# Peptides against a protein of PDB entry 3PBP, part 48

Target 1, 203 residues: chain A of PDB entry 3PBP
Amino acid sequence: LNEKDLNLILNKSLVMYESLDSTTDVIVKRNVIKQLQFVSKLHENWNSRFGKVDIQKEYRLAKVQGPFTINPFPGELYDYTATNIATILIDNGQNEIVCVSFDDGSLILLFKDLEMSMSWDVDNYVYNNSLVLIERVKLQREIKSLITLPEQLGKLYVISDNIIQQVNFMSWASTLSKCINESDLNPLAGLKFESKLEDIATI
Target 2, 203 residues: chain A of PDB entry 3PBP as posed
Amino acid sequence: LNEKDLNLILNKSLVMYESLDSTTDVIVKRNVIKQLQFVSKLHENWNSRFGKVDIQKEYRLAKVQGPFTINPFPGELYDYTATNIATILIDNGQNEIVCVSFDDGSLILLFKDLEMSMSWDVDNYVYNNSLVLIERVKLQREIKSLITLPEQLGKLYVISDNIIQQVNFMSWASTLSKSINESDLNPLAGLKFESKLEDIATI

## One batch from the design tools (peptide; aimed at target 1 D113 S183 L188 F193)

Design b2_p24_4_s1 (made by RFdiffusion4, then SolubleMPNN; from b2_p24_4, 14 letters changed)
Fold by OpenDDE base, seed 1:
Structure b2_p24_4_s1 (fold): chain B 203 residues (1-203), chain A 24 residues (1-24)
Amino acid sequence: as target 1 above (203 residues)
Amino acid sequence: MEKVKEKLETKKKVGDFLVERQLK
């Protein structure tokens, strides 16, 4: 975590706070407010050269947002188990793709269309846990691990028992990134969401 | 602030687009 990342989290938290209205669920309001308070406190302490961030006892029970909802979820994968997860940056503006592997050898590429938050007070709190299916890549291998390199945008390395493969999203991810950054969806029309698969090395 | 808000709104619209394309 750096200052830039903290500022981004703060801004996102502020936007979430501003989205609250009289119709918003009380639990949602409470969680968003607590997140904003926590992040604001972190931000205040970050500028102190010597200050340990004193995390109040009330925040020790904070949990990561989940479970996630994948839409649409491929019906074929209902009987299979997720094995690995990775996040791949597609630009320097912090747009990212989430990848999940399954024990059938499938890899799904997912888009985070909503801002996710932490759960602070309530067990099983779920808010903005949406992931949208972009593409399913069928590798038909046992996927051992997923590796990403920060300097390699839109690339995922898939490690199996005997092979390392690269999945390259940039054929569509560059356009997706542009659409997000420019707030223009027109370039998405007719775009093919087909990643390139390449064998990198045998093991 | 406004830029962040706009980006979040755009992401939502992108998500909707990505869902809709699979229903055709």
Scores: peptide ipSAE 0.631, ipTM 0.933, DockQ to the pose 0.867
OpenDDE base, seeds 2, 3, 4, 5: peptide ipSAE 0.623, 0.612, 0.616, 0.628; ipTM 0.930, 0.938, 0.925, 0.931

Design b2_p24_4_s2 (made by RFdiffusion4, then SolubleMPNN; from b2_p24_4, 14 letters changed)
Fold by OpenDDE base, seed 2:
Structure b2_p24_4_s2 (fold): chain B 203 residues (1-203), chain A 24 residues (1-24)
Amino acid sequence: as target 1 above (203 residues)
Amino acid sequence: MQKVKDILETKKKVGEFLIERQKK
């Protein structure tokens, strides 16, 4: 976490707070307020302590948000179990793709369309954990692990028993990133969300 | 602040787009 990132999460928390209205659930309001308070305090401490922040006390009051909601969830995967999860950066900002593997050998690439929140003072609180299905890649292999390299944008390495494969989705992710950063959806029209699968090494 | 709002709104719209495309 750097100052830029902290400013970003602060602004996001502020936007979430500003989105609260009379129709917002009381539990949601409480959580958003608590999150904003935490981030604000974090920001203050960051500035005062030259990048050192003690979050131990505040962290005890919060839990990471629960399981993701995938929309739409592929019907074919209903009977299968998720095995691995990875997050892949698609730009030098904060835009990322979530990847989940299943025991049928499928990978799903997912987009976080809503801001996620922490749970504050409420057990099992779920606010925004929305993930939108972008693409399903069928590897038809037992996936042992998913590896990402921070310096390699839009690339996921899939390790199976005998092979390492690369999933490269920059063909569409670069456009997606641009759309987000520029607040222009026009380039999405006609975009094919097809990742490139390549064998990298045999093991 | 406005830029962040725009980004968040854009992400939401992207999500909607991604869902709708699968219905075609």
Scores: peptide ipSAE 0.636, ipTM 0.936, DockQ to the pose 0.859
OpenDDE base, seeds 1, 3, 4, 5: peptide ipSAE 0.636, 0.631, 0.626, 0.632; ipTM 0.936, 0.936, 0.929, 0.935

Design b2_p24_4_s3 (made by RFdiffusion4, then SolubleMPNN; from b2_p24_4, 11 letters changed)
Fold by OpenDDE base, seed 1:
Structure b2_p24_4_s3 (fold): chain B 203 residues (1-203), chain A 24 residues (1-24)
Amino acid sequence: as target 1 above (203 residues)
Amino acid sequence: MEKVKKQLETKKKVGEFLVERQKA
């Protein structure tokens, strides 16, 4: 974590807080408020140059939010199990694609359309865990691992039994990144969400 | 703050777009 990252998290938490209204569920309100308080405290401690962030006992029970909701979930994958997950950066501004592999050899590329949060002292809390399906890539092989290189934007390396393949989605991810960064959806019209698959090496 | 807010709103709209394109 650097100062820029912390500021971004703080700003996101503030936006979430500002989205609260009279119709918001009480559990959601409580969770968002606690997250904002935690992040604000982290920010204060960071600015004070204290080498260690003292996390109050009250926040030790914070859990990562889950499970994720994928929309639409491919019907063919209901009978299969997710095997790997990876996050791939598509620009230097922290826009990212989530990739999940399945035991049928499928890879799904997903977009985070909502801001995710942590769960604070609430069992089974689920809020803003949406993932949107972009593309399904069928590799028809057992996927052992997913590898990303931070210097290679929009590229995912898939390791199977005897082959390393590259999935390159910059053909559409560059446009997606631009749309997000410029707050303009017009370039999405007519965009094909088709990744390039290339064999890199045989093992 | 405003930039982040706009980006989050855009992401939501992008999500909506991505869902709708699969229904056609």
Scores: peptide ipSAE 0.627, ipTM 0.934, DockQ to the pose 0.878
OpenDDE base, seeds 2, 3, 4, 5: peptide ipSAE 0.622, 0.620, 0.625, 0.626; ipTM 0.929, 0.933, 0.934, 0.934

Design b2_p24_5 (made by RFdiffusion4)
Pose (drawn by RFdiffusion4):
Structure b2_p24_5 (pose): chain A 203 residues (1-203), chain P 24 residues (1-24)
Amino acid sequence: as target 2 above (203 residues)
Amino acid sequence: DEQMTAIYEAIKNKIEFQEKLNKY
């Protein structure tokens, strides 16, 4: 955990602690407070020279959160099954797109709009477990796998049956991160959220 | 139309959170 990232989760944790009011669900309030306590403890034991911190076994037992809301979910896909999931980096600030494969050779590019709180005990804990659909890509080929190269932002390799295709969504993803970082929604207006598809090779 | 509305609402939510985060 480098210094930049350590401070990022600390500040996110502070923003949420402040975001607490009385209507806030008791279970959620508990987790937000626990998150702040935990992230603060990490900050206290962080070894700056190695950029690492030890984590006791107690804090590693966490229960799953979900299901995430996928909004708006495409109606056709109710007849099909999800195959793979991938994570694609948009910028240098941990901003990412979640990608999901389906039986129909389709791809949904998702964005997480709400900040999750950490949770350890709460069963079936859902809260800000929210994903939003940005785009859908139908390759009409059997998608065998999804691959990413850390060196290339906003690009995803999709291995179909005899083709390796590259879905390139930096056309709109670059603008998306700018607005997130500049707190300005205007550049989004009019942007067509269409990814450049490209055949890389025959396999 | 629904999808575009959802995108705008979602990005707005992310920006509102980022504005709070910029205080630090």

Design b2_p24_5_s1 (made by RFdiffusion4, then SolubleMPNN; from b2_p24_5, 13 letters changed)
Fold by OpenDDE base, seed 1:
Structure b2_p24_5_s1 (fold): chain B 203 residues (1-203), chain A 24 residues (1-24)
Amino acid sequence: as target 1 above (203 residues)
Amino acid sequence: SELEEAIMKGFQKKIEFNKKLKKY
């Protein structure tokens, strides 16, 4: 974590805070406020020279939020189990795709449409945990692992028993990145969300 | 389609968030 990252987290937390209103659930309000308080204090106590922060004990109890919701969830996958998860960068900024594999050999490519906070206040906190389904890729293989390479944007390597396959989704992810960064959805019109699958190596 | 609608809606939400974020 560096100062830039910390600033980003702070700003995100501020945006979340600013989204609160009289209609917001009390649990959500409390959770978002606690996060902002923590991040603000973290920012205040940040020592850029050493990359260290003094954290109060009370804030150490925060947990990662879960579970996620997928919208729309592919009906065919209700009877199958998720096996692997990976996050793939699509640009040099903050945009990423989440990939989940299932035991039927399917991959789903997902996008986080909402910013998610940590869970600070209550157990089983769930808010802004949605993921948007973009594409389903059917490999019809037992997926052993998912590998990403930071230097290779929009590429996912899928390892099965006997083969390594590359899923390349830059055909649409580049446009998505542009749309997000430029705050313009127009380029998405007519865009096909179809990844390229290529065999890389036999194992 | 339902999928396309969900995608567009999701992306729009992200865009709106980013617009707010850029204010800082």
Scores: peptide ipSAE 0.334, ipTM 0.843, DockQ to the pose 0.864
OpenDDE base, seeds 2, 3, 4, 5: peptide ipSAE 0.332, 0.320, 0.330, 0.330; ipTM 0.843, 0.838, 0.843, 0.844

Design b2_p24_5_s3 (made by RFdiffusion4, then SolubleMPNN; from b2_p24_5, 12 letters changed)
Fold by OpenDDE base, seed 1:
Structure b2_p24_5_s3 (fold): chain B 203 residues (1-203), chain A 24 residues (1-24)
Amino acid sequence: as target 1 above (203 residues)
Amino acid sequence: SELEKAIKEGFGKKIEFNKKLKKY
């Protein structure tokens, strides 16, 4: 965490705060406000020299939000269990793809469409927890691990019992990144969301 | 398709958020 990252988190929290209105659920309001308060205090107490922050006691009880929803959820996967999760950078900014593996050997590639806050005061807080399904990749094997390399954008390495495979989704992720960064959805027209699968090594 | 619709909608939401974020 650096000053730039902290500023970004603060700005995101501000945007979330500004989205609140009279129709917003009270629980959501409370959580978003507390999020902003925490981040603001964090920013105020930031020591740029040492990268240290003094955290007030009341904020130590924050929890990660969950569970997530996937839209649309593949009906075929209702009978299967998620096994691994990975986040893959698609640009040098903040755009990422979330990958979840299932015990049927499927990978789903997901996009986080909404910004989430932490849970502060309420148990089982759930808001803006949606993920958008982009692609399903069927490997038809037991997936042991998902590995990403920071220097390799839009690439996921899947380790199975006897093989390492690379999933490369930059064919569509580059366009997605561009659309997001330029605030223009036009390039998505006609885009095929099909990743390239390549065998890397046998193990 | 339902998938395409969801993708467009989701990306749209992200874009709107980013537009707001850029104001800071």
Scores: peptide ipSAE 0.318, ipTM 0.835, DockQ to the pose 0.870
OpenDDE base, seeds 2, 3, 4, 5: peptide ipSAE 0.316, 0.313, 0.315, 0.316; ipTM 0.834, 0.832, 0.834, 0.834

Design b2_p24_6 (made by RFdiffusion4)
Pose (drawn by RFdiffusion4):
Structure b2_p24_6 (pose): chain A 203 residues (1-203), chain P 24 residues (1-24)
Amino acid sequence: as target 2 above (203 residues)
Amino acid sequence: DEEREKAIKEAIENKIDFEKKLKE
């Protein structure tokens, strides 16, 4: 955990602690407070020279959160099954897109709009487990796998049956991160959220 | 498509609101 990232989760933790009011669900309040306490303890034991911190076994037992809401979910896909999931970096600030494959050779590019709180005990804990659909890409080929190269932002390799295609969504993803970082929604207006599809090779 | 655009706008607005708080 480098210094930049350590401070990022600390500040996110502080924003949520302040975001607490009385209508806030008791279970959620508990987790937010626990998250702040935990992230603070990490900050106290963080070894700056190695950029690392030890984590006791107690804090590593966590229960799953979900299911995440996928909004708006495409109606056709109720007849199909999700195949793969990939994560693609948009910028240099941990901003990402979640990608999911389906039986119909389709791809949904998702964005997480709500900040999650950490949770260890709570069963079936859902809260800000929220994803939003940005785009859907039908390749009409059998998608065997999804691959990413850390060197290339906003690009995803999709291995179909005899093709390796590259879905390139930096056309809109670059603007998306700018508005997130500049707190300005206007550039989004009018932007067509269409990714450049490109055949890389025959396999 | 209209539903999706609406959802995108609302979601990005929510993310920007959070980032404004984070920058404070």

Design b2_p24_6_s1 (made by RFdiffusion4, then SolubleMPNN; from b2_p24_6, 9 letters changed)
Fold by OpenDDE base, seed 1:
Structure b2_p24_6_s1 (fold): chain B 203 residues (1-203), chain A 24 residues (1-24)
Amino acid sequence: as target 1 above (203 residues)
Amino acid sequence: SEELEKAIKEGFAKKIEFQKKLKK
C-alpha cells in the first residue's frame, strides 16, 4: 500500500458515500459511512516516510464481504464447486478480470461491475457483490492452481495434471480497458469474448 | 448468447459510470 493506493481507496469510498440517498438501505448507509470514516482516518494518519498507519482499535473488526453473485451464472455449474480464484490485471490502472475455476474443469472469467466495501459491524453484509460473466473456458481437467504474472497483462496460467496452459484474453480485455478508461462503450459492439488457450509446458 | 451480451454491457456501463465519478 502506497499513498497513491490510499488516495484511490479514499476516492472510491467517497464516491460510494455520495451515491447514498433516501432510498438506500439503512444498513448499507451505515456500512458505507463506517468505511469512509475508517479510510479517512487512515489517510490522516498515513506516514509517508515509513508507509505505516496507526489504526484505532475500533476499526480492526472489519470483514471481507461475501459471497459474490455471478450474473448470469452458468446453469451447468450449479452442481460444481469453485476450486481456485485469481485476479488478472488487464491494464496499468485498476481494471482487472476475476477468474474462478470449478471442479469440472471449467474456468469462468468475470468482471467487477460494482465497487464493493468491507463489512463493518454487520453480520453477513452483502451489497454490490455482483460479478459479470464474460467467458467460460472448458478445460475438462482438474485445475490445481491458477498463476498470474504481474508483468503479463491479460494472461492466466492454469496448472492441471501435468500440463501448464496459458489463457490469453487480451483480445477482448484491451477493448474493455479502453472502454472503461475512455468512458465509451461503443468499441464493445461486435466484440467477441473468446480467449486464446495455449499449451505452455508439460510437467 | 443475447442474455450474456446484455449482462456484459450493463456491467460495463455501471463500471464506466463509477469511473466517471472518480475522475471528478
Scores: peptide ipSAE 0.274, ipTM 0.821, DockQ to the pose 0.887
OpenDDE base, seeds 2, 3, 4, 5: peptide ipSAE 0.271, 0.270, 0.272, 0.273; ipTM 0.820, 0.819, 0.820, 0.821

Design b2_p24_6_s2 (made by RFdiffusion4, then SolubleMPNN; from b2_p24_6, 13 letters changed)
Fold by OpenDDE base, seed 1:
Structure b2_p24_6_s2 (fold): chain B 203 residues (1-203), chain A 24 residues (1-24)
Amino acid sequence: as target 1 above (203 residues)
Amino acid sequence: SKELEEAIKKGFAKKLEFRKKLKK
C-alpha cells in the first residue's frame, strides 16, 4: 500500500460512511465506522518511514467470497450450491465482473453495485455484498475450477473433468466498462448480455 | 428479460453514483 492507494481507500471509506443511514444494518454501520477510523488513523500517521503498509488481511476479508446477495437471484439456483468464485477484470482500471459457479454446472456473471468494507468482526459481520445478475451460462458439467489471467480482460477459464472452456464476455463488458468510466448508462440500452463460450482444450 | 435489464441498470446506477462521489 502506497500513499495513493491509501488515499483512495480513505476516500472510499468516507463515501461509505456518508452513505450510512437509518436503514443500514447496525453491524454494517459499525464495521464501516471502524474502517473509517482505522484508515483515518493510518493516514494521519503516514510518513516515509512506513513505505509499505500491510492492511491486506482486513482488506482480503472484504473480498467477494460470500455470503453475498444477488439481485435478482435466479430461482432455479435456490436448490444448488455455489462451488467457485472468481473475479475477472474487464479493464485496466477498477471494473470487474464476479463469477460464481454452482454444482448444477451453471455460471452466473455478476456486477458489484456496492462497495464492501473491511471485515473487523468476522464472526458477526453482515457483509454488505450486493451483486447484480448479468448473465447465466449453463455448462451442465461439474466445474472444478475457475481461472483468470490478468492479461486477458473479460475472459474466464472454466475447468471441468475433461475440458477447459473459455467464457468471453467482452462483447458486453467493454460497453459496461465504458458506461462506468464515463458515468453514462445510455450505451447499455439494447446491449445483449451474451458471452461467447468456446472449448480450449480437452483434459 | 426486461426485468433483468432493469435490475442491471439499477445496479449500475448505484455503482456510478458511488464513483461520482469518489471523484468529489
Scores: peptide ipSAE 0.088, ipTM 0.695, DockQ to the pose 0.756
OpenDDE base, seeds 2, 3, 4, 5: peptide ipSAE 0.074, 0.068, 0.082, 0.081; ipTM 0.676, 0.675, 0.688, 0.691

Design b2_p24_6_s3 (made by RFdiffusion4, then SolubleMPNN; from b2_p24_6, 11 letters changed)
Fold by OpenDDE base, seed 2:
Structure b2_p24_6_s3 (fold): chain B 203 residues (1-203), chain A 24 residues (1-24)
Amino acid sequence: as target 1 above (203 residues)
Amino acid sequence: SSELEAAIKEGFQKKIEFQKKLKK
């Protein structure tokens, strides 16, 4: 975490706070406020020697949200279990794709459509936990691990029993990035969400 | 599917809206 990242988190937290209204659930309000308070305090104490200790204590109270929902969920995957998860950057502006592997050898490529907060002193906090399904890739192999390289945008390496494969989704992710950054969804029309699969090495 | 496409568009729209707010 650097200053730039912290500023971004602060801005996101502010936007979330500003989105609160009279119809927002009390628990959600509390959670968003707590996050903003924490991030603000963190920002204020970023250069303070003593700030780190207090921040750690408060951070320990925060939990990652879960479970997530996938929309639309592939019905075929109801009988299978997720095995790995990875996040792949598609640009330098923090747009990313989430990949989840399943024990049937499937990969699903997902997009975070909503900003999620941490859970702050609330058990089973669930809010804005949806992910959008973009593509399903069927490898029909036991997936052991998912690897990403920060310098390689839109590329995912899948390690199975005897092979390393690269999934490259920049064919559509570049357009997605453009749409987000330019606030224009028109380029999505007719776009095929098909990743390229390439064998990299046999192991 | 049309449903998938609709979901994608909706999701992206939400992201766009959030990004717009961040840029303000």
Scores: peptide ipSAE 0.264, ipTM 0.817, DockQ to the pose 0.849
OpenDDE base, seeds 1, 3, 4, 5: peptide ipSAE 0.205, 0.197, 0.200, 0.204; ipTM 0.782, 0.777, 0.780, 0.785

Design b2_p24_6_s4 (made by RFdiffusion4, then SolubleMPNN; from b2_p24_6, 8 letters changed)
Fold by OpenDDE base, seed 2:
Structure b2_p24_6_s4 (fold): chain B 203 residues (1-203), chain A 24 residues (1-24)
Amino acid sequence: as target 1 above (203 residues)
Amino acid sequence: MEELEKAIKEGFQKKIDFQKKLKK
């Protein structure tokens, strides 16, 4: 975590806080407020030696939210189990694609449409946990691992028993990035969400 | 396919809306 990342998290937390209204569930309100308080404190004490110690205790209380909701979820995958998860950067603006592999050899490429908070002192907290399905890639292989390289945008390396394959989705991710950054969905018209699959090495 | 496209657009719009708020 660097200063830039912290600032971004703070800003996101502020926006989330500002989105709260009278219709928001009390648990959600409390959770968002706690996150904002934590991040604010972290930001305030970022350069303080003393600030680091107090933050650790509160951080330990935070839990990752789950489960996620995939929309639409491919019905065929209900019978299969997720095996690996990876996050791939598509630009320098922190836009990311989430990839999940399944034991049938499928990959799903997902987009986080909503900002998620951590769970604070609430068990089974679920809010804004949606993921949008963009593409399903059927590899028909047992996927052992997913590898990403920070310097390679929009690329995922899939390791199976005998092959390393690259999934490149910059063909559509670049457009997605543009749409987000420019606040214009028009470029999505007619866009095909088809990734390129390439064999990198046989192992 | 139509459902998927709709979901994608709606999701992206939500992201856009959030990003707009971040830029203010």
Scores: peptide ipSAE 0.279, ipTM 0.813, DockQ to the pose 0.862
OpenDDE base, seeds 1, 3, 4, 5: peptide ipSAE 0.242, 0.274, 0.277, 0.229; ipTM 0.790, 0.811, 0.813, 0.785

Design b2_p24_7 (made by RFdiffusion4)
Pose (drawn by RFdiffusion4):
Structure b2_p24_7 (pose): chain A 203 residues (1-203), chain P 24 residues (1-24)
Amino acid sequence: as target 2 above (203 residues)
Amino acid sequence: EQMDIIMEAVKRKADFMKKVQEKE
């Protein structure tokens, strides 16, 4: 955990602690407070020279959160099954797109709009477990796998049956991160959220 | 309709990140 990232989760934790009011669900309030306490403890034991911090076994037992809401979910896909999931970096600030494969050779590019709180005990804990559909890409080929190279932002390799295709969504993803970082929604108006599909090779 | 959802979703994230930057 480098200094930049350590401070990022600390500040996110502080923003949520302040975001607490009385209507806030008791279980959620508990987790947000626990998250702040935990992230603060990390900050106290963080070894700056190694950029690392030890984590006791107690804090590593966490229960799953979900299911995430996928909004708006495409109606056709109710007849199919999800195959793979991949994470693609948009910028240098941990901003990412979640990609999911389906039986129909389709791809949904998702964005997480709500900040999740950390949770350890709560069963079936859902809260800000929210994903939003940005785009859907039908390759009409059998998608065998998804691959990413950390060196290339906003690009995803999709291995179909005899093709390796590259879905390139920096056309809109670059603008998306700028607005997230500049707190200005206007550049999004009019942007067509279409990714550049490209055949890389025959396999 | 989907574009409105995208705008709202990005607004939520942008508003949250703006508060995070204020903590720097």

Design b2_p24_7_s1 (made by RFdiffusion4, then SolubleMPNN; from b2_p24_7, 11 letters changed)
Fold by OpenDDE base, seed 1:
Structure b2_p24_7_s1 (fold): chain B 203 residues (1-203), chain A 24 residues (1-24)
Amino acid sequence: as target 1 above (203 residues)
Amino acid sequence: SLEEIILEAVGKKAEFQKKVKELE
């Protein structure tokens, strides 16, 4: 972590806190508050000169928020098992696409619409974080691994059946990124969510 | 529809990110 990253986390936590209202689940509310408190303390204890942060005991009690829900979940995949997961950046900010592969050879490209928080209640915190289905790509191959390259936005490399294939979804991801960054949804109208698949190499 | 779901999701993220940027 650097100071910029910490500030971002703090700001995200603040926004999450500000989103709390009377309709918010009490468990969610409690966890968001605790996260904000922790991050705030962390920020106060940040030594930018030395790049050090004092970690409080609360950190050890925190866990990742989950589980995830895919919406809509493709009915055809109910009988199949997820095999790999990857996150692909689509811009120089923090917008990303999540890809999950299945043992039927399918890839699903997903979008995270909710910001995750840490769970500060080890025993009782359950919160479904949503992943929205954007596209399903059927490769009909055994997918061995998913590879991403940080310098290549919107590109996923799939290793299957001794072939490396590139999935390029910048055709729609660039528009998606623009919509998010500019807070304008108009460009989404008529957008086709179709990725380009290309064979890169045989292995 | 799927398009509507995506639209809603992107909208939520856009709003959130806008608020975060306002704090930067």
Scores: peptide ipSAE 0.546, ipTM 0.939, DockQ to the pose 0.853
OpenDDE base, seeds 2, 3, 4, 5: peptide ipSAE 0.542, 0.543, 0.543, 0.544; ipTM 0.939, 0.938, 0.938, 0.938

Design b2_p24_7_s2 (made by RFdiffusion4, then SolubleMPNN; from b2_p24_7, 13 letters changed)
Fold by OpenDDE base, seed 4:
Structure b2_p24_7_s2 (fold): chain B 203 residues (1-203), chain A 24 residues (1-24)
Amino acid sequence: as target 1 above (203 residues)
Amino acid sequence: SLEEIILKAVGKKAEFNKKVKSLE
């Protein structure tokens, strides 16, 4: 963790805090508040003249994990089980796509519309974790693992029994990233959310 | 529609990011 990262986390935490209202779930409120308190304290100590950071709890960056909601959930997948999850960066600004694989060979590409807060309740793992369906890719294979490479934006490698396939969604993710970063949704009009699938290697 | 859902989601994220950037 460096100063830049800490500042970003703090700013995110602040924005999250400011977004709280009467309709916000109590658990979410509690988590956001605790997160802000923790991060603020950490930031304060970090910037102190003495540079001493007193960390009461281990801080970890929030990552996409269950449980989460997918909207809309593809009806065809109701009878299938999620097998893998991966996050793929689409830019250098921490925008990402979440991918979930299912045992029918389907991949769903998802977008997080809300910033996830850490769970500060030891006994409760409820998260503000809303994901929006962007695309479903049917591979018709047993998906064994999902691999991402940090240097390869918008690319997901899918490993099945005998093949490695690349899912490239930069065709739409680049536009998505631009829209997010520039706060302009106009480029989304008419955008096709269709990823490219390519066989990379047989194994 | 799916498109509308995506638009809404992206909009939320965009707004969030904008607010975050304003604090930088």
Scores: peptide ipSAE 0.527, ipTM 0.933, DockQ to the pose 0.861
OpenDDE base, seeds 1, 2, 3, 5: peptide ipSAE 0.526, 0.525, 0.523, 0.524; ipTM 0.933, 0.933, 0.932, 0.933

